# Ledger of designs, part 42: peptides against a protein of PDB entry 1IK9

Target 1, 211 residues: chain A of PDB entry 1IK9
Amino acid sequence: MERKISRIHLVSEPSITHFLQVSWEKTLESGFVITLTDGHSAWTGTVSESEISQEADDMAMEKGKYVGELRKALLSGAGPADVYTFNFSKESCYFFFEKNLKDVSFRLGSFNLEKVENPAEVIRELICYCLDTIAENQAKNEHLQKENERLLRDWNDVQGRFEKCVSAKEALETDLYKRFILVLNEKKTKIRSLHNKLLNAAQEREKDIKQ
Target 2, 207 residues: chain A of PDB entry 1IK9 as posed
Amino acid sequence: MERKISRIHLVSEPSITHFLQVSWEKTLESGFVITLTDGHSAWTGTVSESEISQEADDMAMEKGKYVGELRKALLSADVYTFNFSKESAYFFFEKNLKDVSFRLGSFNLEKVENPAEVIRELIAYALDTIAENQAKNEHLQKENERLLRDWNDVQGRFEKAVSAKEALETDLYKRFILVLNEKKTKIRSLHNKLLNAAQEREKDIKQ
Target 3, 195 residues: chain B of PDB entry 1IK9 as posed
Amino acid sequence: MERKISRIHLVSEPSITHFLQVSWEKTLESGFVITLTDGHSAWTGTVSESEISQEADDMAMEKGKYVGELRKALLSVYTFNFSKESAYFFFEKNLKDVSFRLGSFNLEKVENPAEVIRELIAYALDTIAENQAKNEHLQKENERLLRDWNDVQGRFEKAVSAKEALETDLYKRFILVLNEKKTKIRSLHNKLLNA

## One batch from the design tools (peptide; aimed at target 1 L184 N185 H195, target 1 (a further copy) K187)

Design b2_p18_1_s2 (made by RFdiffusion4, then SolubleMPNN; from b2_p18_1, 12 letters changed)
Fold by OpenDDE base, seed 3:
Structure b2_p18_1_s2 (fold): chain B 211 residues (1-211), chain C 211 residues (1-211), chain A 18 residues (1-18)
Amino acid sequence: as target 1 above (211 residues)
Amino acid sequence: as target 1 above (211 residues)
Amino acid sequence: EEEEKEEKEIDEELSKLE
């Protein structure tokens, strides 16, 4: 089960932060449970997949687009743009929300909620979920931090090996050329010596012919 | 200001999760505000640095050790070992907690709390803080995840460059040896040719002398 | 014999470079 808690402002009570909890299985399209609380009272309602489909049809909106708007309204909270306005009557337990565009405001959805008899239990469970979520997120952050420290060490190790490999390649090339020049110079000296012996032998033969 | 919320069990109401909020400036030693709630009622008290020092002295415990035990009791929650037992009287507003060791249980601290007149405001603020903490931890998690992905890419890039450098070093060595062998074989062929010319010149001279 | 010895020395020096 997935769950999102957001803070909202009710048009009727704009000075009192309300909390909107939405719980669903896999996708919001399959239906959801909505819980509203002011920290003293709580109200809960269940919205089925059929009700979501009917609301989309009544609005003449494509279901995927409608569910996308429900997701933005109910899970994101009212972003700083006040694009979604929330209304709740404590007397009728009727919850509805509107999408406010520049020139057009329209009702996006409406739900009948039931007043919870024991709101303290719902509030305690909501706080428990928040604390569990904090602990899970802290554990994930500690894991990611340790992994980042590992990856940074591994990067430094490979970088240092790479720099050593570059230097070793340049040193190898330089050493091989030096050794090759030494051997070539020895062979050049031997070639020069053999040419001088041939010239001397030719000069001695020319002297022996001239007696 | 630092803040920690933990869930606790009261000996008087073990089936109802209570929430213990502790708020402090820099260090718990400088004093703290403690708030207890059951999701319906709330109780708050302020503990000064002087009261913490007096409690440590009354216990004949070194202050740093005492503050360390306060930190474990009040900020960590009751860990799975039930090392800390919490007691609260709703009638007297007297909160106390005990450290339970195998053969010894002793009172670690006691505080007078005051019942909050508007508990819903304290509960709403507590939920707001939890939601803010979740959002901050999510943002940190997303940042660490992006950094992890960056470090992994950077590691793969350097690893690939290192492997190419190793292969290039081996290829360079092999290519240089092949080129050196070719040049040396040319010089060997020249040396052999010059030796054969010397042998032929010596044989012709020996024929001319016999003649 | 001396020429075969010089050729072997050249081959031994080259074999040390392989």
Scores: peptide ipSAE 0.020, ipTM 0.832, DockQ to the pose 0.079
OpenDDE base, seeds 1, 2, 4, 5: peptide ipSAE 0.020, 0.019, 0.021, 0.020; ipTM 0.833, 0.830, 0.833, 0.833; seeds 2, 4 fail the geometry check

Design b2_p18_1_s3 (made by RFdiffusion4, then SolubleMPNN; from b2_p18_1, 9 letters changed)
Fold by OpenDDE base, seed 1:
Structure b2_p18_1_s3 (fold): chain B 211 residues (1-211), chain C 211 residues (1-211), chain A 18 residues (1-18)
Amino acid sequence: as target 1 above (211 residues)
Amino acid sequence: as target 1 above (211 residues)
Amino acid sequence: SEFEKENKEIDELLSELE
C-alpha cells in the first residue's frame, strides 16, 4: 500500500490547516482511500476504480489524464500556485476539489466521506506513519551520506594514482630519451673516430706509393 | 529551535500510542518544552534549566550525565529495550519517567504538564512539522542521490583515464625500446664494418712493407 | 674486443630495462 499525506486548505475553513491522506494499491487508478482530518475530527471515504472511471467519463477526459490530474491534486497538496481548490462540508461530508486555470475553474472530482467515530486513532496512525517515514528517510540519508564519503575517498585515491602515473610516464620518457641520446652519441663518436683512422690509413698508403 | 517527536507508551494506557514532543534551544540543558498527545488531547509543560539542575542534584547525578539520560529518554522514545518507562496521570497532569536497569529501576525525571485548551492546533502543528521534516529529508535524499551519481561518474572517468595512462605508459616504453634497439643495431653494424675496413687496410700495408 | 664489451654492456643495460 502506498500513502501520501498532504496539507490542504478548505475554502470553508481557510484559517486551519487540514490534512489529506490518500492511500492506494500500486496505482491511484485502481481506487484509493481518502482521509481528511483537522487534528480533531476525521472523515474517510473509499473511492473505487469505477467511480474514477465515471468521473473521467463525466468530464469527457481520458482516464489516464484524469488520474494524472487526481495525482497532482490529491498527492501534492495545494501547491504554492493554488491550482487546486478543496471544499468540504462537515454537514454533508461532501468533499470536492476544483482545478483553477487562468480563465476557467472546473470541478475535478467529488467524494462522499464518512465521519470517523474514533478520530484519535486515525490521527495517531497518521502521526505514526509520519514518524516512520522520517526514520526511514533519515536512515536513507545516513546511508547516502556514507556512500558519498566512500565515493569521494575512492575518487581521491584514483585521482592520486592517476597523477602519479602521469608524472611517472613523463619522467620515464624523459629518462629513456636522455639515456638513448647518450648511448647514440657515444656510438656516433666511435663511428667518427673509425672514419678518421680509415682516412689516415689511406693517406699513408698513398704516400708509400709515391719513392 | 530544535524539536523531536517520539512515540511513547504510557504505563497507564499501554494500548494507545502517545506522542512526546520535546522542543529546545541549542541544548536540552537550557530547558525544554514538553508536549504529550494521544491524538485527541494534548498536554504541555515548560521545563527550566533550574528544574533540570535540581533534578540532577536530587539524583546526585552529574548534570551533563543527567542531561545525557534525559536526551536518551525523551528524544529516542521507548527504544526496543524499554529502558525507559513513561507514566502520565491525566488527572494530575503529572508526567514522570523511569530508567529500567537489570536490577534497579529509578525515577529519572518528573514534570507537571497543563492540558491544552485547543489540542487540535497542537496536533495540526505537530503534523505540519512532520510533513515539513519529510519534505526536507526527501530533498536532502534527492540531493545526496544526485551527488552519489555525480561522484560515481567522476570516479569512472578518472578510473578510465588511469587505465588508459597505465596502458599508454607500457606501450610507450615498449615502443621506445624497440626503436632504440633498431637504431643501436644499425650503429653497431656500421662500427663493425669500419673496423673490418681498418683491419684490411692494415693487412695490405703489412704486405707492402714485406714486399 | 673493447667494442664487443661495450656492445655487451649496452645489451645488458637494455635487458635490465626490459
Scores: peptide ipSAE 0.022, ipTM 0.827, DockQ to the pose 0.152
OpenDDE base, seeds 2, 3, 4, 5: peptide ipSAE 0.022, 0.021, 0.024, 0.021; ipTM 0.826, 0.826, 0.827, 0.827; seeds 3, 4, 5 fail the geometry check

Design b2_p18_1_s4 (made by RFdiffusion4, then SolubleMPNN; from b2_p18_1, 8 letters changed)
Fold by OpenDDE base, seed 3:
Structure b2_p18_1_s4 (fold): chain B 211 residues (1-211), chain C 211 residues (1-211), chain A 18 residues (1-18)
Amino acid sequence: as target 1 above (211 residues)
Amino acid sequence: as target 1 above (211 residues)
Amino acid sequence: SEFEKEEEEIEKLESELE
């Protein structure tokens, strides 16, 4: 089961932060449980997949687009743009929310909630979930931090080996060329010496023919 | 200001999870604010640096060791070892906790709390802090994940360059030796040819002298 | 190495040519 808690402001009580909990299985489209609390009272309702489909049809909105708007309204909280306005009547337990566009505001959804008899239990469970989420996120952060430190060490080790390999390749090329030039120069000297001996032998033979 | 919320079990109400909030400036030794809640009622007290010092002296415990035990009791929550037992009287607003060792249990600290008149405000603020902490931890997690992915790419890039450098060094050595052998063999052939010409010239001169 | 063998063969060829 997936769960999201968001802070919202009710039009009727704009000075009191309310908390909207939404719980669902896999996708919000398959239905969800909504819980509203002010830290003293709590209200809960269940919305089925059929109700979501009916609301989309009643709005003449494509279901995937409608569920996308529900996701933005109910799971993202009211972002700083106040694009979604939340209303709740404590007397009727009727919860509804509107999308506010520049020239048009329209009702996006409405739910009948039931007042929870033991709101303290719901509030305690909500706080427990927040603490569990904090602990899980801390453990993930510690793991990612250790992994980043490992990857940075491994990168430095390979970088240092790469730089040594580049330098070793350049040194090898330079050394091999130096050795090659030495051996070539010796062979060139020997070839020159043998040519001079041949020229001298030819000159001596030409002198012996001229007696 | 630093803050920690922990779940605890009270000896008087072991079936109801309570939440212990501790707030302090820089170090727990400088004093702290403690808040207890069951999700319906809340109780708050302030503990000064002088009270912490007096409790350490009364226990004949070194202050740093005592503050270390306070930190484990109040900030870590009751770990699975039930080493710390929490007690609270709702009538007297007296909170105390004990350290349970194998053969000895002793009181570690005690505080007078005051019942909060508007517990819903304290509970809402506590939930707000949990939600803010979740959002901050998510942002840190997303940042560390992106950095992890960057470091992994950078490692793969350097590793691939290193492997290419190793292969290029081996190929360079092999190519330079092949070129060297070719040029050297040409010079060996030229030296052999010049020696054969010298031997033939000497044999012809020896024939001309016998003739 | 192959290089050292080629150097030795050259030195041997030089000694056969004196």
Scores: peptide ipSAE 0.025, ipTM 0.830, DockQ to the pose 0.362
OpenDDE base, seeds 1, 2, 4, 5: peptide ipSAE 0.025, 0.025, 0.024, 0.025; ipTM 0.831, 0.830, 0.831, 0.830; seeds 1, 4 fail the geometry check

Design b2_p18_2 (made by RFdiffusion4)
Pose (drawn by RFdiffusion4):
Structure b2_p18_2 (pose): chain A 207 residues (1-76, 81-211), chain B 195 residues (1-76, 83-201), chain P 18 residues (1-18)
Amino acid sequence: as target 2 above (207 residues)
Amino acid sequence: as target 3 above (195 residues)
Amino acid sequence: SAADEAGRAKLRAYLAAS
């Protein structure tokens, strides 16, 4: 059981703001209850599933395509106008295309005997919604703060692992360099003795 | 300017639900407006900064401690009473085995309740809208952080596994380069023996 | 009102006891 409460402007009353409450079960296609309120009175109407299928036929529209139009118009490039007569309780709305507009929906609403009960329930639903949302935003705020920390934690763990690697790398190289260079000292020494021995022979060949 | 709308029950009508709307600027301490509505009529009252502190004196409570009790009682066990004939509104606090009047307001019946009710409903719808948008923004951040975390965690796994492959990998190379020096040394030594 | 004064006295006694 779902519902949407939207504010709307009626052409015959651009001064005051009205409220439209649409409620259904699962889908609009199966039917819906519509309620209009000015904060004092309330007018209600019902639209059955068969009535929706019939209206779609009378409008030369694919049924799902028709329900889609109802969703854009009632549940809040698509321009819609709303009219209501307190004297007749007739409620209709049109879709305004280029130079051509057409009747999209019409409802004969009935004035409600207990407007206050309807208005109180509506406000109550809104307050419950505001409440459910806050609880959710709080749950997400905490999850947010947990992740901000869990990242900073592992980020530090990362920097440490990298810094430990660099310290170990330079440490290993330093040892290597020492051993390698000691050998080089021997090579140079041997190489130079050899040269010396070559220059000695060369001197015996020459004298 | 902030506001809180609470659903309450009056002692003289536990059947019907009323709505209490409290509005203020910065802190209740500087005064506030309180409105009571049953969805048909509405009663309003203004409480000045001067009256509030005055009440803090009659009680002998620090203006702070007194405002604190109001926040708990009015912004949502607290009991509420209202007489439509007198427009007098009062509320009490109920502890174990005792109760006491905590405060009262002389409210006045509003001339155009529908206007008040319409503004209240409008506020709730805006609040629902803003809250749903924040739920989205925080939902995405929760996603970005989830992804960013997996990234770094992966970097950590890769980094730690590298610093464990380093000693073994670098030592092999060192053996290779070192074995080259030794060969040279042997060759040189052998040459010297030649001569 | 008298009831307000009585409530204030009761709150004072409660705070003194705490």

Design b2_p18_2_s1 (made by RFdiffusion4, then SolubleMPNN; from b2_p18_2, 13 letters changed)
Fold by OpenDDE base, seed 4:
Structure b2_p18_2_s1 (fold): chain B 211 residues (1-211), chain C 211 residues (1-211), chain A 18 residues (1-18)
Amino acid sequence: as target 1 above (211 residues)
Amino acid sequence: as target 1 above (211 residues)
Amino acid sequence: SEEDKEGRELYRELREKE
């Protein structure tokens, strides 16, 4: 089961933060349980897949698009731009929310909730879920941090090897060229010496022909 | 201000999870505010630095060690081994907790709490803190995840450059040796040719002398 | 030196034969 808790403000009680819990199996489209609390009272309702489909049809909205709007409204709260407005009557237990567009507001959904007889249990379970989520996220953070530190060490090690390889390549090239120049110069000197010996021998032969 | 919420079980109400909130400034030693709730009622007490010092003295425990035990008890709950037992009387508003050792249990601390008149506000604020902590930890997780993905890419890039550098070094060495061998062989051939010319010239001179 | 000049010329010839 997936679960999301968000804080919302009711139009009727703008000074009192309410908490909207939505729980569902795999997809919000298959239905969900909505729970509203003010930290004293709680109200719960179950919304079926058929009700979601009916509300989408009544709105003349494609079901996937409608479920997308439900997800934004119910799982993200009002959002940063107050795109969604929440209303609840404690008397009628009627919960509805509106999408506010620039020129038009329209009701996106409406649910009949039931007052929970033991709100303390719902609140305790909600706090437990929050604490569990904190612990899980902390463990994930610690794991990711350790992995980050490992990756940084591994990067530094490879970077250092790479720099050594570059330097070693440059040094190798320079050393090879120096060594080869020395050997080539020795060969050139020997060639010059042999040419001089040939020239001298030719000059001596020309002297011997001239008696 | 630092804050920690843990779930605890009271000896008097073992079936009802309670939540213990501790809030402090920088160090627990400087004093703290303790809040207990069952999701319906709340109780709060302030513990001063002087009270902490007095309890440490009464226990004949070094203050730093005592504060270390307070931190384990109050910020971690009972822990996995039920090392700490929590007691609370709703009638007297007396909260105390014991450290359970193998052969001896002793009272580690005791606080007078006051019943909160508006427990719903305390509970709402507690839930808000949990939701804020979840959001902060999620943002940190997303950041660390992106950073890990970046570091992994950077590692792969450097690794690929390193492998190319190694291959390029080997190729350079091989190519340079091949080129130099060719030039050296040309020079060796020229030296051999010049030596043969000198030998032939010497043989011709020896023929001319015998003639 | 003449050796340095010859070395530089050889170095050039080796690069120009790339």
Scores: peptide ipSAE 0.023, ipTM 0.825, DockQ to the pose 0.004
OpenDDE base, seeds 1, 2, 3, 5: peptide ipSAE 0.017, 0.020, 0.018, 0.018; ipTM 0.825, 0.826, 0.824, 0.826

Design b2_p18_2_s2 (made by RFdiffusion4, then SolubleMPNN; from b2_p18_2, 13 letters changed)
Fold by OpenDDE base, seed 3:
Formats: sequence, structure tokens, C-alpha cells
Structure b2_p18_2_s2 (fold): chain B 211 residues (1-211), chain C 211 residues (1-211), chain A 18 residues (1-18)
Amino acid sequence: as target 1 above (211 residues)
Amino acid sequence: as target 1 above (211 residues)
Amino acid sequence: SKEDEEGFKKYQELRKKE
């Protein structure tokens, strides 16, 4: 089961923050449970997949688009630009919300809620969920932080080895060339010496012919 | 201001989860505000630095050790082994807690609370704080996840470059040796050729003398 | 030649010691 709690402001009670809890299985399209509270009273309703489909049909809206708007309204609260307006009658337990556009507002959905007999239990459970979520998120943050520190160390280690490898490659090339030049120069000296011996032998033979 | 909310169980109401909120400035030693709620009623009290010092003295406990025990009790809840037991009288508004050891239990502290006139406001503010904390922790998690993914990519890039550098160093050594052997073999062939010419010239001279 | 093989071996041995 997935769950989202958001802050909303009711048009009838704009000074009192309300909390909208939505709970669903896998997808919001499959239906959801909606709970509203002001920190004293609570109201709950269940919305079925068939009701969501019917509301989409009544609006002449494609179901996926309608569910997308439901998700934005119910899981995000008012949004940053007050795009969604929430209304609730405590007397009738009728909850409805509108999407406000520049030139037009329209009702996006409506739900009948029931007043919870023991609102304190619902409020306690809601707070428990928040505390559990905080603890889970803190544990995840600590894990991610430790992994980041590990990855940074591992990166520094490989970077240092890479730099040493580059330097070692350049040093290797330089050393091999130096050693090659030494051996090559030895062979060149031997070639020059043998050439001089041949020249001397030829000069001696020319002297022996001239007697 | 720092804040911690924890779940506690009162000895008098073990079936009803209570929430203990502690708020303080910089250090718990400087004093704190304690708020207790059951999701319907709320009670608040202020504890001064002087009261904390007096409680430590009355217990004949070193202040830093006492504040350390206060922190464990009030900020961690009961702990994993029910080390701390919480008691509250709704009639007297007297809150006290005990540390339970294997062979002895002792009162760690006691506070007079006052019943909040508008508990719904305290509960709403508490839920708001939880929701804000969830949002902040989610944003931090998303940031750490993105940094983790970046560091992993950067590590893979450097690792791949390092492996290529190692292979390139080995290939360079092998190529340089092959090229050097070719040039050295050419010089050796020239040396052998010059030696043979010297031997032939010596044989011709020996024929001319016998002649 | 044997001298070239010894020179090459000595070079390899020097590199194994670094």
C-alpha cells in the first residue's frame, strides 16, 4: 500500500491547515482511501476504480488524464500556484475540489466522507506514519552518504593510479629510447672501426704493389 | 531551534501511543520545551537550564552524564529494550520517567506540564513539522542519489582510462622492443658483412705474398 | 647471438627489480 499526506487549505476554513491523506494499492486508478483531518476531527471515504472511471466519463475526460489530474490534486496539495481549490462541508461531509485555470475553474472531483468516531486514533496513526517515514528517510540518507564517501575514496584511488600509470608510460618510453641509443651507438662505433680497418688494409696493399 | 518527536508508551495507558516532542536551542543542556500528545489532548512544559542542573545535583550525577541520559530518554523514546519508562498523570499534569536496569529502576527526571487549551493547533503544527521534515529528507535523498550516480559514472570513466593506460604501457614496451630489434639486427648484419670483407682482403694479401 | 640474449635477459632482470 502506498500513502501520501499533504497540507491543504479549505475555502471555508482558510486559516486552519487541514491534512489530506490518500492511501492506495499500486496505482491511484485502482481506487484509494481518502482521509481528511484538522487535528481534532477526521473524515474518511473510499473511492473505487469504478467511481474514478465514472467521474472521468462524466467529465468527458480520458481516464489516464483524469487520474493524472487526481494525482496532482490529491498527492501534491494546492500546488505552488494554488491550481487546486479544496472545499469541505462538515455538515454534509461532502468534499470537492476544483482546478483553477486563468479563465475558468471546473470541479475536478467530489467525494462523500464519513466522520470518524475516534479521530485521535486516525491522528496518532498519521503521526506514526510520518515518524516512520522520517526514520526510513534518515536511514536512507545515512546509507547514501556512506556510499558517496566510499565512491569518492575509490575514485581518488583509481585517479591516483591512473596518473601514476601515465607517468610510468612516459618514463618507460624515455628509458627505452635512452637504452636503445646507447646500444645503437656501440654498434655504430663498431661499424666505423671496421670501416677504418678496411681502408687501412687497402692502403697497405697499394703500398705493397708500388716496389 | 532543534526539535525531536518520538513515540512513547505511558505506563497508565500502554495501548495508546503518545508522542513526545522536545524542542531546544543548540544543546539540550540549555533547557528545552516538552510537549506530550495522544492525538486529542496536548500538554506542554518548559524546562530551564537551572532546573536541569538542580535535577542532576539532586541525583548526585555529573551534569554531562545526566544530560546524556535525558537525551537518550527524551529524544530516543523507550529505546529498543524498554530502558526508559514514562509516566503521566492527566489529573496532576505530572510527567516523570524512569531508567530501568536489570536489578534497579530509578527516576531519571520529572516535569510539571500544562494542558494546552487548543490541542488541535499543537497537533497540526506537529504534523506540519513532520511533513516539512519528510520533504527536506526527500530532497536530500534525491540530491545524494544524483551525486552517487555521478560519482559512479566518474569512477567507471577513470577505471576504463586506467585499464587502457595499463594496456597501452604494455603494448608500447612490446612495440618499442620489436622496432629496436629490427634496427639492431640491421647493424649486426652490417658488422658481419664488414668482418667478412676484412677476412677476404686478408686472404687475398696472403695469396699475393705466396705468389 | 648469446651476447644479445644475455643483454636482453639483463635488461628484463633490471626491469623486474624496479
Scores: peptide ipSAE 0.015, ipTM 0.821, DockQ to the pose 0.004; fails the geometry check
OpenDDE base, seeds 1, 2, 4, 5: peptide ipSAE 0.014, 0.015, 0.015, 0.013; ipTM 0.820, 0.821, 0.821, 0.820; seeds 1, 2, 4, 5 fail the geometry check

Design b2_p18_2_s3 (made by RFdiffusion4, then SolubleMPNN; from b2_p18_2, 13 letters changed)
Fold by OpenDDE base, seed 5:
Structure b2_p18_2_s3 (fold): chain B 211 residues (1-211), chain C 211 residues (1-211), chain A 18 residues (1-18)
Amino acid sequence: as target 1 above (211 residues)
Amino acid sequence: as target 1 above (211 residues)
Amino acid sequence: SEEDKEGFEKYRELREKE
């Protein structure tokens, strides 16, 4: 089961932060459970897939688009832009929310909730879920931090090997060229010496023919 | 101000999870505020540095060691090992906790709490703090994940360059040696040709002298 | 020799193309 808890402000009680919990199985489209609390009282309702389909039809909206708007309203929390307005009557237990656009405000959805008899149990479970989520996220963060430190070490090691390989390639080329030039110069000296011996032998033969 | 919230089980109410909030400035040793809640009622007390010092003296324990034990009891949450037992009387508002060792159980500390008049406000603030902590940890997690992905790409890039550098170094050495052998063979052929010309010239001179 | 120069230049050209 997936769950999201968000802070919301109700139009009727703007000075009191409320908490909106939504829980669902696999997809929000298949239905969800909505829970509202002020830290003293709680109210819960179940929204079926048929109700979601009916609300989409009543709005003349494609179901996938409607579910996308529900997800933004009910799961995103009130971001700093008051794009969604929430209303709840404690007397009627009627919950509804509106989408506020620049030129148009419209009701996005409405649900009948029931007052929870033991709100403390719902509140405790909500706090437990928050604390469990904190612990899981801390463990993930510690794991990612250790992995980042490992990857950084591994990167530095390969970078250092790469720099050494580049320098060693340049040094190898320079050394091979120096050695090559030395051996070539030795061979050139031997060729010059042999040429001089050949010239001297030719000059001596020309002297011996002239007598 | 630093804060920690933990789940605890009270000896008097083992079926109901309670939440223990501890808040302090800079160091736990300088004093702290303790808040207990069951999701319906809340109780708060302030513990001063002088009270911490007195409790340490009453226990004949060094203050730093005592504060270390307080930190484990009040901030660690009840880990799976029931090393710490918590007691609270709703009538007297007296909170105390014990350390359970294999052979010895002893009272580690005790505090007088006061019942909060508006527990809903304390509970809402506690939930807000949990949700803020979740959001902060999620942002840190996303940052670390992106950094991890960056470091992995950077590692793959330098690893690929390193492998290419190694292969290029081996290829360079092989190519330079092949070229060097070719040029050396050419110079050796020229030296052999010059030696043969010198031998032929010497043989012709020996014929001309006999002639 | 010109041949030793040509061998050296061909080596330089190959290195500039990698």
Scores: peptide ipSAE 0.017, ipTM 0.818, DockQ to the pose 0.004
OpenDDE base, seeds 1, 2, 3, 4: peptide ipSAE 0.018, 0.017, 0.017, 0.017; ipTM 0.820, 0.819, 0.818, 0.819; seeds 1, 2, 3 fail the geometry check

Design b2_p18_2_s4 (made by RFdiffusion4, then SolubleMPNN; from b2_p18_2, 15 letters changed)
Fold by OpenDDE base, seed 4:
Structure b2_p18_2_s4 (fold): chain B 211 residues (1-211), chain C 211 residues (1-211), chain A 18 residues (1-18)
Amino acid sequence: as target 1 above (211 residues)
Amino acid sequence: as target 1 above (211 residues)
Amino acid sequence: SEEDKEGFKLYQELREKE
């Protein structure tokens, strides 16, 4: 089961933060349970897959698009731009929400809720879920932090090895070139010396022939 | 201000999860506000630094150690081992908690609470704090996840560059050695050829002298 | 020698590729 709790403001009670809990199995399209609370009273309703399909049809909206709008409205609250407006009558237990566009507002959905007899139990369970979610998120955060620290160490180790490899390559190349130049110069000097000896020997022979 | 909410079980109402909220400034030692709720009613009390000091003295416990026990009891709940037991009378508004050791239980602290007139507001604010904490922890987790993905990419990039550097070093060294061996061998061959020419010239001179 | 010019040219070509 998936669950999302969001803060909403009701048009009828804008000074009192309400909490909208939506619970569903796998996909919101398969139906959901909606719970509304003001911290004193609670109201719940079950919305079936058939009702979601009917509401989409009544709106002449493609079901996937409609479910996408439901997800935005019910799981994210009004959003940062007040795109969704929530209405609830405690007398009729009728909950409805509107999508506000620039030139038109339209009812996105409506649900009949029922007043919960024991709202304290619903509120306690809601708080328990929040505390469990906090604990799970903290554990994930600690895990990610430890992994981050590990990855940073591993990066520093490879970076240091890379820099050493670059420096070692440059040093090796420089040393090899220096050593080879020395050896080549020695060989060149020896070749020049031997050529001079050959030239001198040839000149001496030419002198010996000329007596 | 720092805040911690924990689940506790009261000895008088073991079937009903209660929520213990503790709020403090910088250090728990400087005093705190305690709030207890069952999701319907709420009770609050303020504990001063002087009361904390007095309770530590009455217990003949060093203040830092006592505050350490308060932190464990009030911020962590009973803990996984039921080390702390919580008691509350709704009639007297007297809250006390005990530390359970193997052979002895002792009262760790006691506070007079006051019934909140509007518990719904306290409960709403508590839920708001939980939702804010969830959102903050989610944002931190998303940030850490993105950073871990970045660090992993950076590690892969440096690792790939390192492997290329190693391969390039080995290839360079091998190529340089091959090229230098070729040039040196050519010079050695030239030196040997010149020496042979000198030997032949000397032998021809010795024949010319014996003739 | 021509061989010395080739060896030097090879050395220069190696340095120009760095």
Scores: peptide ipSAE 0.016, ipTM 0.818, DockQ to the pose 0.004
OpenDDE base, seeds 1, 2, 3, 5: peptide ipSAE 0.015, 0.012, 0.012, 0.014; ipTM 0.818, 0.818, 0.817, 0.818; seeds 1, 5 fail the geometry check

